# Peptides against a protein of PDB entry 8BZL: the designs that were tried, part 225

Target 1, 228 residues: chain A of PDB entry 8BZL
Amino acid sequence: SYDRAITVFSPDGHLFQVEYAQEAVKKGSTAVGVRGRDIVVLGVEKKSVAKLQDERTVRKICALDDNVCMAFAGLTADARIVINRARVECQSHRLTVEDPVTVEYITRYIASLKQRYTQSNGRRPFGISALIVGFDFDGTPRLYQTDPSGTYHAWKANAIGRGAKSVREFLEKNYTDEAIETDDLTIKLVIKALLEVVQSGGKNIELAVMRRDQSLKILNPEEIEKYV
Target 2, 242 residues: chain B of PDB entry 8BZL
Amino acid sequence: SRRYDSRTTIFSPEGRLYQVEYAMEAIGHAGTCLGILANDGVLLAAERRNIHKLLDEVFFSEKIYKLNEDMACSVAGITSDANVLTNELRLIAQRYLLQYQEPIPCEQLVTALCDIKQAYTQFGGKRPFGVSLLYIGWDKHYGFQLYQSDPSGNYGGWKATCIGNNSAAAVSMLKQDYKEGEMTLKSALALAIKVLNKTMDVSKLSAEKVEIATLTRENGKTVIRVLKQKEVEQLIKKHEEE

## One batch from the design tools (peptide; made by RFdiffusion4, then SolubleMPNN)

Design b1_p22_5_s1 (from b1_p22_5, 10 letters changed)
Fold by OpenDDE base, seed 3:
Structure b1_p22_5_s1 (fold): chain B 228 residues (1-228), chain C 242 residues (1-242), chain A 22 residues (1-22)
Amino acid sequence: as target 1 above (228 residues)
Amino acid sequence: as target 2 above (242 residues)
Amino acid sequence: MEKEKKEKEEKERERAERAGLL
């Protein structure tokens, strides 16, 4: 059976291990990304932190560099490997090119890493999709999405994980130039989009904001409730 | 589907890694291990199953391992896999100390091992480690810490948790009795005995079947102590009197 | 039926969470 081999083509041209990795992503918690005018926003469904779990160790949004952050859906352990590789590349780029990575560059690096794991003998695909947001050195806000296959595209807004369909349907209806006219409206759009799939309001949302020439800010629950 | 369970590094049609899930199932049959974080320390309590009269008395601990001066772990799962992973933890900690001239932060040690575990779930010709670990430690960044890791290479920090046999029931009891912000090491020890008494598949809890280690800070140094059998007997006796 | 489906989905989610899903 072709689906038993580590990422080979089926007779009908399918890469079943890649498709199955995409099914793993669909089981992941929902993440949403929105590009505003001068802001990028990532929102994630907070995992119901088990009573007695330390919330500090359950972060779904991470910085790759000062100008780039990322949210994932899928296998947490796989995500950590991708994050570590991306961080090393961001630092390497700063050392070798003397500039921070563009959001496209680091997305392409991650995509190429994922693609290699779909083609390398003895490796399975990463069970991860990512939303990668940030600012290029010219101050342009960017949002990219990548999947287990190593494909990537630029987006105005997108979602990944279990609630991604409902969130995307909301964004398709509500993403307008007026809806992103201000930073606060952009944040509100992300929160509203997540509330399509997240119960109990702002308490179950993690939100990260990056503005031009500013560091990544993770909003606390009280800050999120102001937008609800 | 059973057709995927013989392969260590492939996704099922549903996006599952069956070999990782089966490794976790195997851990469910291992002896119970508890971890409890207190304000003044952290502890591990583990079921000792290998009670052979012919074991050399020099056998310090079956399930609790000192990793460095600031960290210890307990293991549930395949003993041989546990030995490999605990040795790797010690090597990672030692290499860090040599490189940076300071102890490895607790979470960094946990993460380093979890990256190894993850690799054994992704690369061909490897199987997942059939081991979950609880880690206790102290560092200057976060103070006393408790972590859990599984065969997937996932980990998390905890105030109290359990791995191995009857872990779900143990976690439920911990959720009921754990008082956030009020937990002393003394109360944590009593809670550990209470939970083990209910979760161990034994007619009566005995000190020979329980290993307990505490991690405390004394005079600005970490102290890792394995409780003597007599101390464990006293804890059991106290619990039976309540 | 709907409660049983939700309970099944919750158990599957808890299993997935234990299996290291983000």
Scores: peptide ipSAE 0.025, ipTM 0.677, DockQ to the pose 0.544
Fold by OpenDDE base, seed 1:
Structure b1_p22_5_s1 (fold): chain B 228 residues (1-228), chain C 242 residues (1-242), chain A 22 residues (1-22)
Amino acid sequence: as target 1 above (228 residues)
Amino acid sequence: as target 2 above (242 residues)
Amino acid sequence: MEKEKKEKEEKERERAERAGLL
């Protein structure tokens, strides 16, 4: 049976282990990314953090470098491996090239890593999709999405995980130049998009913003409620 | 689908890793382990199932392992897998100490093992470890800490948690009784006994069936202490009087 | 039927959480 093997082609050309890894991603909590004019915004559905869980250890948004951050959906342990590899690459790039990575460069690195795990004998694909946002050195805001196959594309806005379809449908209707005209409007767009699938308002949303020449800022619940 | 049950490192059509789920199921049959974080310390409490009169008393703890001077863990699951993982934790901690001339931060040790666990879920020819761990520790970065890790290589920090048999019920009780910011080690010990008494399927909780370790700071040093049977008896007696 | 479907979805969600899905 082809679906029990390592990642191999079926007779009809499917890579079942990659498709099944994509199903793992769909079980993950929702993440959304939006590129504004001078801002990039990531929003994630807060899982009902068990009352006794340390919130520090449940973060779905992480910095890869000063100019790049990532949200993911899917297997948390798999994500940790990818994040660590990406962070090492960002630092290595700074040491060897003396410039920070472009968002495309680090996305391509992550994508290549994922792709290699689809061709390596005795390895399964990574069970994660990622939204990678940041600024290039020239100040251009970027948003990329990558999946378990190692495919990646640039986006204006996108979503991954359980609610991704509904969030994308919302973004397709509401992403306009007017809707991203200001940083605040861009943030509001992300919150509204997440509220399509997240119950109980801003309390169940984690939001991170990166502005031009600024570090990643995670908004507190009170800051999020101002946009709701 | 039962079709994927025997494969170690493949996704099901639904995106599930069945061997990880089955490892978690195996852990559910293991003896209960609790961890509770307090303001002045952190503790592990574990069910002792192997009560053999001929066990050499030199083996102080069946389920609680000292990892280094600043960390200990408890295990739920396959004993042989637990021995491998606890040995690996000790090696990682020692290598770090040798390399950096300081003890490994608690979360870094947990993460290093979790990356190994994750690898056993992703690389072919390996099965997941049938072990969940609770970690207690102190470091200069975050102070007292409690972590839980599972066969997937996932981990999290906790104020209080449980692994093994009746873990869901134990976690529910901990959520009800744990007072954030007000938990003393004394109160944590009392809470541990209360939860174990309700989660262990025994008519009467006995000190022979409970292992407790505390991690405290004394004179700027970490002290890891396994409670004596008499101390555990006193805690049980106090709980019975309440 | 709807209760059984919700219970099944909840059990699948709990299993997914146990499998380390976020």
Scores: peptide ipSAE 0.028, ipTM 0.672, DockQ to the pose 0.568
Fold by OpenDDE base, seed 2:
Structure b1_p22_5_s1 (fold): chain B 228 residues (1-228), chain C 242 residues (1-242), chain A 22 residues (1-22)
Amino acid sequence: as target 1 above (228 residues)
Amino acid sequence: as target 2 above (242 residues)
Amino acid sequence: MEKEKKEKEEKERERAERAGLL
């Protein structure tokens, strides 16, 4: 059956392994990205960490470089592979080009990596979508999305994972220039968007913010509750 | 049958490459792309399907890619495969420019990519690219040119052609309305709108759903221009008045 | 018939979009 084959075309022109990888992403916890004026914000739905699990090991938002961060939805083990390769590429770029990667560059690298896994023998697609945020060297905030196919686009705001449809519908209605006029309003927009799909308030949200010329800051639960 | 469908691209007993045929089937589900060659220019017209309010409008075009100063392409099929191929086209064109200190001839760029596509149909452990391309260009050898390539690595020069959804119907319409030797860029634009209006499964053609690029020569330089939404609206309005 | 054809085309479009078709 085409379902058990390597990524090959079906008679009707479908890449079933890519479509099934998209279904794996939809089973992932929700992630949201929003580009503000001088800020980028990532929010993710926290899975209830088992009482005995170290919370530090369940981070869904990862720095790729000082100027680039990624959130993902789907298979955590697949995400780890992508993150590690992206980090190596960011460091390699700094060494070879003497400048940090642009957010587009590293997005294209990740997208190309994903695409190659859809066209390589004995490999399945990555079961992840990613939101990649950061600042270009010129200080421009960027948000990109990648999916299991290796497609990528730039966004003002977007969501991936289980609640992505509802969160996108919220963002399409509420993303305005006024709603992102300040850093605090942009953070509030992300929290409100996540609350459309997260049942328990600020406790079940992980939120990260990157400002111009600043490193990734992960907000603590108390900081998040101030915006709720 | 199942053995030929689910493995690397191999010949069936009937001599068919099913994975190539299935890649072509995938392209049939993609948005329509048209190319029309005129006496004074060449154009690409493409259906835009991904109209999302939250997209960052950094994209001058969703489906039309500038390759170099003298060439552009449009794509129908798998977006990620298209991104890989369009990047490869840019790299080939740039390497040629660096090596020969002149732009790559249009057909040579098309052929170089077609050899890559063909290799993905012949070498084990790879699937075909699920992408057809239309290429527009100008060079000193043949002037304005339009090419089409498919997943097999086959290509051809065209006066007018279509790829993607309803391509067969579009090609039939182009054959009826294309006047050889009398095609101006203005008439080609009107023809593109006429064909898209009939081949796109939309009740009303809107400028937001259509991308058009023109390639012309001005003062001995190639000019590749993506039409603004207002210009496309005027073309649609003119077609509705006819 | 026309509704079923449209619904099939819309499902194919959604599948194509999921597969990242342009």
Scores: peptide ipSAE 0.094, ipTM 0.584, DockQ to the pose 0.018

Design b1_p22_5_s1 (from b1_p22_5, 10 letters changed)
Fold by OpenDDE base, seed 4:
Structure b1_p22_5_s1 (fold): chain B 228 residues (1-228), chain C 242 residues (1-242), chain A 22 residues (1-22)
Amino acid sequence: as target 1 above (228 residues)
Amino acid sequence: as target 2 above (242 residues)
Amino acid sequence: MEKEKKEKEEKERERAERAGLL
């Protein structure tokens, strides 16, 4: 059966291991990304941290570089591999090109990495989708998504993980130029979008904000509650 | 579906890695290992299952391994896999020390092994390691630390946790009795005995069946100590008197 | 039905957690 093989085409042209990796992503906690005018915002559903677990070790939003951050849905261990490689590439680019990566560049790097794992014998696909946000050197805010196949696209707003459908439906209705007119409105849009699938408000949301010419800021629960 | 139990770790139609889940199932049958973080130290407590009268005196802990001067681990799962991973941990720690002239930070050592574990879940011709680990350590960045890792290459930091047989029940007990901010190493030791006594499928807890290691700081140095059998006996006795 | 659905979702979540899903 083609579903038991390394990533190969089925007779009907399906890459079952890629599709099944996408099913792993759909089981992941919801992440949302929104591009504002001069801001990019990532929001993720907090996993119920076990009472005795250190919350520091349960982060779903990570910096790839000073100008780029990523949220993911799917296999955490797979994500760590991708993140580490992306970080190395960001540093390598700074050393070799003397400029930070563009958000597209690092997205393409991650996408190419994922694609290779769909075509290489003896490798399974990465079980992750990622939302990659940041600023290009020109100050342009960017949002990209990549999936297990290595496909990537630019977005104004998008969501991944278990609640992604509901969040996308919300964003399709509510993402307007007016809704992103200010940084605060953009943040509020992300929170509202996550609240479609996250129970009990700001305590169950992790939110990261990157403004133009500013570092990534992870909002504390109290800061999030101000927008609710 | 039982359909995806092949040797190669692949996704099921539901996005599951059955080989990883089966490796975790194998760990569920292993001896219980506990880790508890205290304000003044961290401990590992592990079940000894292989008590054979003809075994030469176990000079070394069966389940608890010193990794370096600042870290130790306990293992649940396939012993041969555990030996490979614990050796790799030591090598990683040594290479880091040689390269940077400082001890490897605890989380970095855990992460390095977890990346190896993950690779064995992604590359063909390999199976997942049938091992979960608890790591205890101290570093200058975070002080005393407790980590858990599984066959997937996932890890997390913990105040208290359990792996192996009856781990879910043990974790439930730890959640009930663990006092955040008030946990001394002494109270952690008592809690470890309490949980092991209830979690181990034994009529009476004996010191021969329990390994305990503590990690403390003395005069700005990390001290890793495996408790002597007599010390464990005293802890058990105290628990029986309460 | 809702309890069974929640229990099934919780079991699936626990399984996903065991599989290292976030």
Scores: peptide ipSAE 0.024, ipTM 0.704, DockQ to the pose 0.559

Design b1_p22_5_s2 (from b1_p22_5, 7 letters changed)
Fold by OpenDDE base, seed 2:
Structure b1_p22_5_s2 (fold): chain B 228 residues (1-228), chain C 242 residues (1-242), chain A 22 residues (1-22)
Amino acid sequence: as target 1 above (228 residues)
Amino acid sequence: as target 2 above (242 residues)
Amino acid sequence: MEEEKKKKEEEERERAIRAGLL
């Protein structure tokens, strides 16, 4: 009987469509987020862009607003829907509240959106996890993760996607106050973490940096190679 | 497995959307469509399969559709689904023009349709569209552009790509022969014929079985032109002489 | 066996890419 509905509880209390959406995320390219002292860094595994593909159209890190960006793992088309809704909410908040969203606020918005898709009849869960980073208005750097279920938590560092286990194990060992003491050290930590799972070095890494009171900066390959 | 094959697009235990994969498989049986970006233009080349003598309408193009003055697309997959999507593309482009008094940027048109495609993979009571599209266009932001979209609502920009029958083999050939930065529209046309000749399951390539459209800029205007049969014959002949 | 596993993982990866998995 439960087999007829999209997302329903199994007899043993499982939401199989949510669990299976999490399996889709595990097949996605690895993404890493690290919160530094005055910096937030996102790194993603570049899938080998097909030789003939325009790299411009294969961005895995996107701005949600001037003070918030996200990386994701899982279904790209699903991610685009979430990103677009989050961007609209960020702009709406600026218009109605006259302040930028907090990173927690926009994360909670995304999480609530995902949760609704796990409970609404005739909708499947989003097949994405996201790392959301940015700065609150007070200048505090933030990192959040959200998953297909609509759960979210704040992190110092985390990873999602295929290599997430190995990257998390690396971060658990190497994330110290000394390792994030400077912006450059924080960037280096993200690159080293990604290199645990990414083959062929800096060419297969996309890296984005947001500093206090600065917009998202996507590093070019030459800038990344300086840290390798 | 069967449980996930017969219902609304849902995740398998492995996190797969089988209905999307099956829609892509259906597209693999459609006629080949190629897109190639050049420095001075962009082209679509498509296999024409419906050469029926009893067709009343002189189809100028079976698979290539003008979307607006600056964009065209080619389709591979279910014809009825393709008609719905091409009509929607035209409506989106027209609404944008009316709202902003300028042509829709190429990527925005592609994205708008891709959001529709994605919705048909996520909402209950819907099936994925059994259609992939190639888009060619020009805008003031990026110049000449080539995009591909699939049933999932994923898209990407390309220098050259292929959809439909034998698309993997065609893409392999394009990767070998495409010269980045050196591609003229003339060389792109020759490459399109070369690839189609090898990927179409035909003993001999004929102009009646090939549709080609080019998009160029002349005097600050976009020109979308479907090649005449005689022009295609000349391209085929030139390829046979090399 | 390891090469077949790698090939299967790569085929699954390619299928996932085709299915619009990032």
Scores: peptide ipSAE 0.030, ipTM 0.711, DockQ to the pose 0.585
Fold by OpenDDE base, seed 1:
Structure b1_p22_5_s2 (fold): chain B 228 residues (1-228), chain C 242 residues (1-242), chain A 22 residues (1-22)
Amino acid sequence: as target 1 above (228 residues)
Amino acid sequence: as target 2 above (242 residues)
Amino acid sequence: MEEEKKKKEEEERERAIRAGLL
């Protein structure tokens, strides 16, 4: 069976292990990213953190560098490996090039890492998709998505994980220049998009914002409720 | 689909890693291990199953391992896999101490092992470790800590959790009785006995079948202590009187 | 049938959590 081999082509040209890794991503909690004018916003479905779990250890949004953050859907352990390698690369770039990475650069690095795991003998694909947001040095806001195959694209807005289809359909209808005219409107758009798939309102949303020349800010539940 | 059951590092059509799930199933048959975080300490409580009178080694603990001066763990799953992982934890902690001249932070030790576990789920020719671990520790960054890790290489911090047999029922009980911010080590010990008494399929809880370790801070030092059988007996007796 | 479906979905969700899915 072709689907039992470590990432090989089927007769029909399919990479079944990559497709199946994408199915793993679809089982993950929903994440959404939106690029505003002077802001990038990541939102994630806060799965009911098991009572007694430390919220600090259940972060779905992480900084890769001061100017770049990432949300993911899929295998948490796989994500940790990718995040750590991306962080090392961001620091290495600062040391060697004396500038922070562009969002595209670090996205391409992550994408290349994922791709290598689809082609390396004895390795399975990473079971994660990622939304990577940040600012380039010139102050341009960026949003990228990567998938298990190592493909990547730039987006205005996108979603990954279980509710991604519904969230994307919402974003396709509601992402306008007017809807992102202000930082607050952009944040509101992300919250509204997540509320399409999150039943318990603002309490089940984790939201991160990065503004131009500012560090990543995680919004508290009270701050999120102001936008609902 | 059964066709993926024997493959170690492949996704099913549904995006599942069956060998990781089966490793978790194997852990479900292991003896119960509890961890409870308190304000003044952290504890592990574990079911002792191998009570053999002919065991020459008075194992102070069958399932609880000291990792360094600031950390201990309890294991549920395959004993041989647990021995490999606990040895690796000790080596990682020692290498860090030698390199940085300070103890490894608790979460960093947990993460380092979890990256190894993850690798055994991603690289061909390897099977997942059939082991979940509870970690207790203290560091200068976060104070007292409790972590759980599984065969996938996932981990999380907890106020209280359980692995092994009847872990779901134990976690449910912990969720009901754990009082956030008000948990003393004394109360945590009582809660551990209460949960073990209900989750272990025994007519009467006995001190011979329970291992308990506490991690506290005394005079600016971490103290890891395995409770004596008599101390466990007193905890059980106190619970029976309530 | 709906209760069995919900139970199966819950079991699949629990399995996914156990498999380390976010």
Scores: peptide ipSAE 0.026, ipTM 0.682, DockQ to the pose 0.537
Fold by OpenDDE base, seed 5:
Parts: structure tokens; C-alpha cells; sequence
Structure b1_p22_5_s2 (fold): chain B 228 residues (1-228), chain C 242 residues (1-242), chain A 22 residues (1-22)
């Protein structure tokens, strides 16, 4: 059956394994990314952590390098592979080119990796979409998305995962130059966008911010509540 | 037979490569891309489908890629496959330039990629690329050129052609309206708008949904230019006035 | 009509995203 074939087209020209990988992404926790003027913000819906599980061990937002971070939706195990390869590439780029990667460069690397897993026999697609944010060396904030197919695009704002449609609809209405005029407004926009799909307010949101020439900062729940 | 279409690209009993045909079907669902060769230039016109408000201002064409100073391409099919192929085209062109200290001839670049495409139809453990390309270029050997390549690795030179959605209808219209030897870039642009207006599955042709690139020669240099939205709007308005 | 058009454009976009088609 074409739906069971990893690396074949259907008669109607579909790659069902890629489409099914996207369905795995849609089952993932919601992630949102917003590019501000001098800030990039990632927000993620917290997983219900079992009472006995250390919440600190479940990071959904990961640094790829000092200037780049990533949120993902879909298969966590697949995400680890992608993140690790991306980190190695970021380090390799610094060593070989003597500059940090651009956000586009590392996105393209991840996208190419994903694409190869759609075209190689015995390999399934990655069940992951990613929001990749950061700053280029010139200080330009960037937001990219990449999908299981290996597609990627630059965004002002976007969302992935189960609530992505509702979050995106919110962002399409509310993303304005005024709404991102300040870092605080940009953070507020992300929180409000996530609240479209997250019932329990700021407690169920993981938020990360990266400002120009600053490292990734994960906001604590108390910091998030200031924006709610 | 389901056995021949669900495995690595192999021949059917009838001698067909079903995975290549199915890759071509995938391309049929992609946005329309046109290429038209004129006496004074060559153009690509492509349907832009991703008009999302939250897209970052696309400094880059969605479907039209500069390959080198003398060549550009347009793509129809799987975006990720297209990104791989367009990157490979750039690498081939750059390697040639470094090796020979001259730009790669247009047909040689097309052929080199077509050999890669073909290999993905012949070698086990690979699927065909779900991508067709239109190439526009200029070289000292043949001047302005337009090529088309498909997932099989076949290619051909064209005066005018189309790939993607409604490509057969577009090609039919191009055959009717294309005047060999008399085609100016201006008339080619008008023809591109005319064909897109009829072949795009849109209620009304809008400049936001169309990308156009022209390749010309100015002062002995190739100039590749993506038309601004306002320029495309003017072309659409002119067509609506006729 | 505009809502249906937006819905169709969204469905086409979702389909294009799903297909990874250009």
C-alpha cells in the first residue's frame, strides 16, 4: 500500500509518509514563534508532566547555538536527532567559516536533512516541524519554519502543532507593527496567541526570548504572569 | 500492477516507470510556471500560491531562483526536492566556473542536473525527484535559451513552455499565440499574463499571485530581474484593457 | 462567498503545506 511505502509516490503524486509525518506534527503540543523588532520569542504549550516527573527535564525549546534556538512540534525522539545534528553543524560552521550560522543557513541545513529522509530508502520522514528563531550576525531577527517534507520559509510569526490553526488565525489578526513595537508587547503577543489554545493560563506556557546580542532566556512562570 | 508502483523505480511489464509518472502527477498539482523565449530576452512567469500574511517579506521569489549571473530557473513540484535541485544547480555552476574560468553553458548545466535526476530513477533506494524545472539563460554559444526538465531526467529546449497545474492547456495556448522570430520580451510578457489568466485556477489574476523574472542583455552583461508587484499589476491591467 | 474563498484558500494552503508543493 502506498500509505505504507516510505519512499514512493502514490498514483496521484503524493508522498503519504510525509503527509502522515505532518499528522504526527499536528498531534504535537502547540508552539508559536514571533519576530519582533529586536527580539524573537518562542512560546510552547507545556506538556502535562506527571506529578513525579521533573518539569525541568522536558525542554521543548532548545538552543542550537548562542544566536539560534528552536521549538518543535511532533516526535520528541526525532527532534533530538535534528537538534543534535544542527548543533554539530553550528559548531562546525563556527570552526570552518569563523562566523556563527545565519538563521537561514541552519534552517536550510535542517530542511535538507529532513528532505533526505523523504528520499532515502529504509528511512521514514522526521515527524517534526520546527520553529527556528535567532539573530543573524548583522543583528537582524529571523524566524523560520521547517516541516517533515524539508520545506522551509521565513515568517514574521507562525505556529505549529495541534493548536497551530487557531494560533495562526490570532496572529494574522493581531500581528501589527504596533503589536511588536516593544519587546514587552511582542512577548504579550506570543502569550495571547498561545492562550487561544492553552486553557490554564501562564502556568501551561513555556516562553523563551532572545534579544539582540543576548543569549536565550527561558522565562519563569512568575515572569510570564507579568504579561498575562 | 501495484507491485511496480510501490517499490523503488522499476519497469512495469509494459516498460513504464510508474514512480516517474507519479512524480509527474505531483508536479501537475503544483503552481503553474511559464517560460517564454523572445528575441531580446527570456522570461519566467510563475504562480505564487503561498500568499500568507505572516510570511516574512519575500525578498526572494517563491518559485524563481537565480542560479548564476547568466541563468535562472523556475520550479514546479515538491518544494524540498526543488530546494535540493536548485542548490545542486548552483554548486554545479560554481564548480564549472572554478574549473574552467568561464560560466557553464546553459545546456551543460541542465544536462548535469538531468543526469542526477536520471540517477534517482535508476539507482535502488532512491525515489524520483518530484520536480520539473524551467531554465532560462544566456550564453555565448546559443544566446537566450529556455529549457524544461522533468523527473525522468529528460530535458528539451523550448521557445515557450509550461509546467505545473494546467500545463497542457497553457502549452496549447502558447502554441497558438507564440510567433516565432517576432517575439519581443514585451510581447512575451503580455503572452505570459494572457496564458496565466486563463490557466491559473483563480477567479481573478492578481499581481500578488504572479512572479515574473526577465533575463536580458545590457551592455554585454546578463541582467536577471524579478518584476516588482507594481510592474506585474501594470501588465495585468493592460491585459484587462484588451 | 468571501469566507468560503478564505476557507478554500486555507484548505489549498494546508494542502500545499501538506504536499510540500511549490
Amino acid sequence: as target 1 above (228 residues)
Amino acid sequence: as target 2 above (242 residues)
Amino acid sequence: MEEEKKKKEEEERERAIRAGLL
Scores: peptide ipSAE 0.171, ipTM 0.581, DockQ to the pose 0.019; fails the geometry check

Design b1_p22_5_s2 (from b1_p22_5, 7 letters changed)
Fold by OpenDDE base, seed 3:
Structure b1_p22_5_s2 (fold): chain B 228 residues (1-228), chain C 242 residues (1-242), chain A 22 residues (1-22)
Amino acid sequence: as target 1 above (228 residues)
Amino acid sequence: as target 2 above (242 residues)
Amino acid sequence: MEEEKKKKEEEERERAIRAGLL
């Protein structure tokens, strides 16, 4: 059967290992990204940290560079590999080009990495989708999504993981120019979107905000509760 | 479907990595290992199963390995895989020390090994390591630390956790009895004995079947000590009197 | 029944955390 080999085409033209990697992503915790006017916001479902687990080690939002951050859904260990590769590329770009990466550039790098793992003998696809947000050097806010196949697209708002369908349906109805008119409204939109799938309010949400010319800020639970 | 069981780690139709899950199942049959973080130290307690009368050397520790001056680990799973991974941990720690002239931060050592584990789940011609590890350590960044890693290359920090045989029951007991912010190393040792006594498939807990290591700070230095059999006997006796 | 369901969901969630799903 073709699904047993390293990623090969089925007779009907399917890459089953890629499709199955997408099923792994759907089992991941929900992540949402929203592009505002002068802000980008990532929100993730905090899995209730197991009693006695250190919350510090369960971060789902990470910086790739000063101007770029990402959230993942899917396999944690696979995500760490992608993050490390992306961070190295961001630093390499700064050294070689003397400018930070554009959000598109680093997204394309990650997408190309994922694609290679769908085509290389002896490798399985990455079991992750990513929401990549940040600012280009011109101050333009960007949001991209990339999937296990290595496809990527730019978005105004999107979601990945187990609750992604419900979150997207909410965003499709509620993402308007008025809903993102201010930074606070944009943050509130992300929180409301996550609350469609997250129980127990702001305590189960991790939220990261990047404003123009500012570093990534992870909001504390008290800051999140102000928007609930 | 069983059709995914015989090949390199690939995704099932449901997005599962069965070879990783089967490696975790194999670890479930290994001897119990506990880790407990206290305010004044951290400990590992492990079931010693290989008590063979013909073993020439009483291996000072079968399941607990010193990694460097600031870290130790315990292993549950395939012994040969454990030996490879513990050697790799020592090499990573040593390379870091040589490069930076300071000890590797605990989490960085854990992540470096976890990246190796992950690679064995992604690259063809390789199987996952059939090993979970508990790590104890101290560094200047976070103080005393306890980590767990599995065959997937996932890891997490813990206040208390268990791997190996009856790990779920042990974790349940730890959740009940662990007092956050109030745990001393002495109370952690007592808790470790309590949990092992209930989770080990033995008629009576004996010091011969238990390895315990503590990691403390004395005069600004990390001290890793494996408890002597007599000390373990005393802990068991104290528990039996309670 | 609801407490048992919550406990089972918590156990499944802990298993999922241990299984390396983010």
Scores: peptide ipSAE 0.023, ipTM 0.685, DockQ to the pose 0.361; fails the geometry check

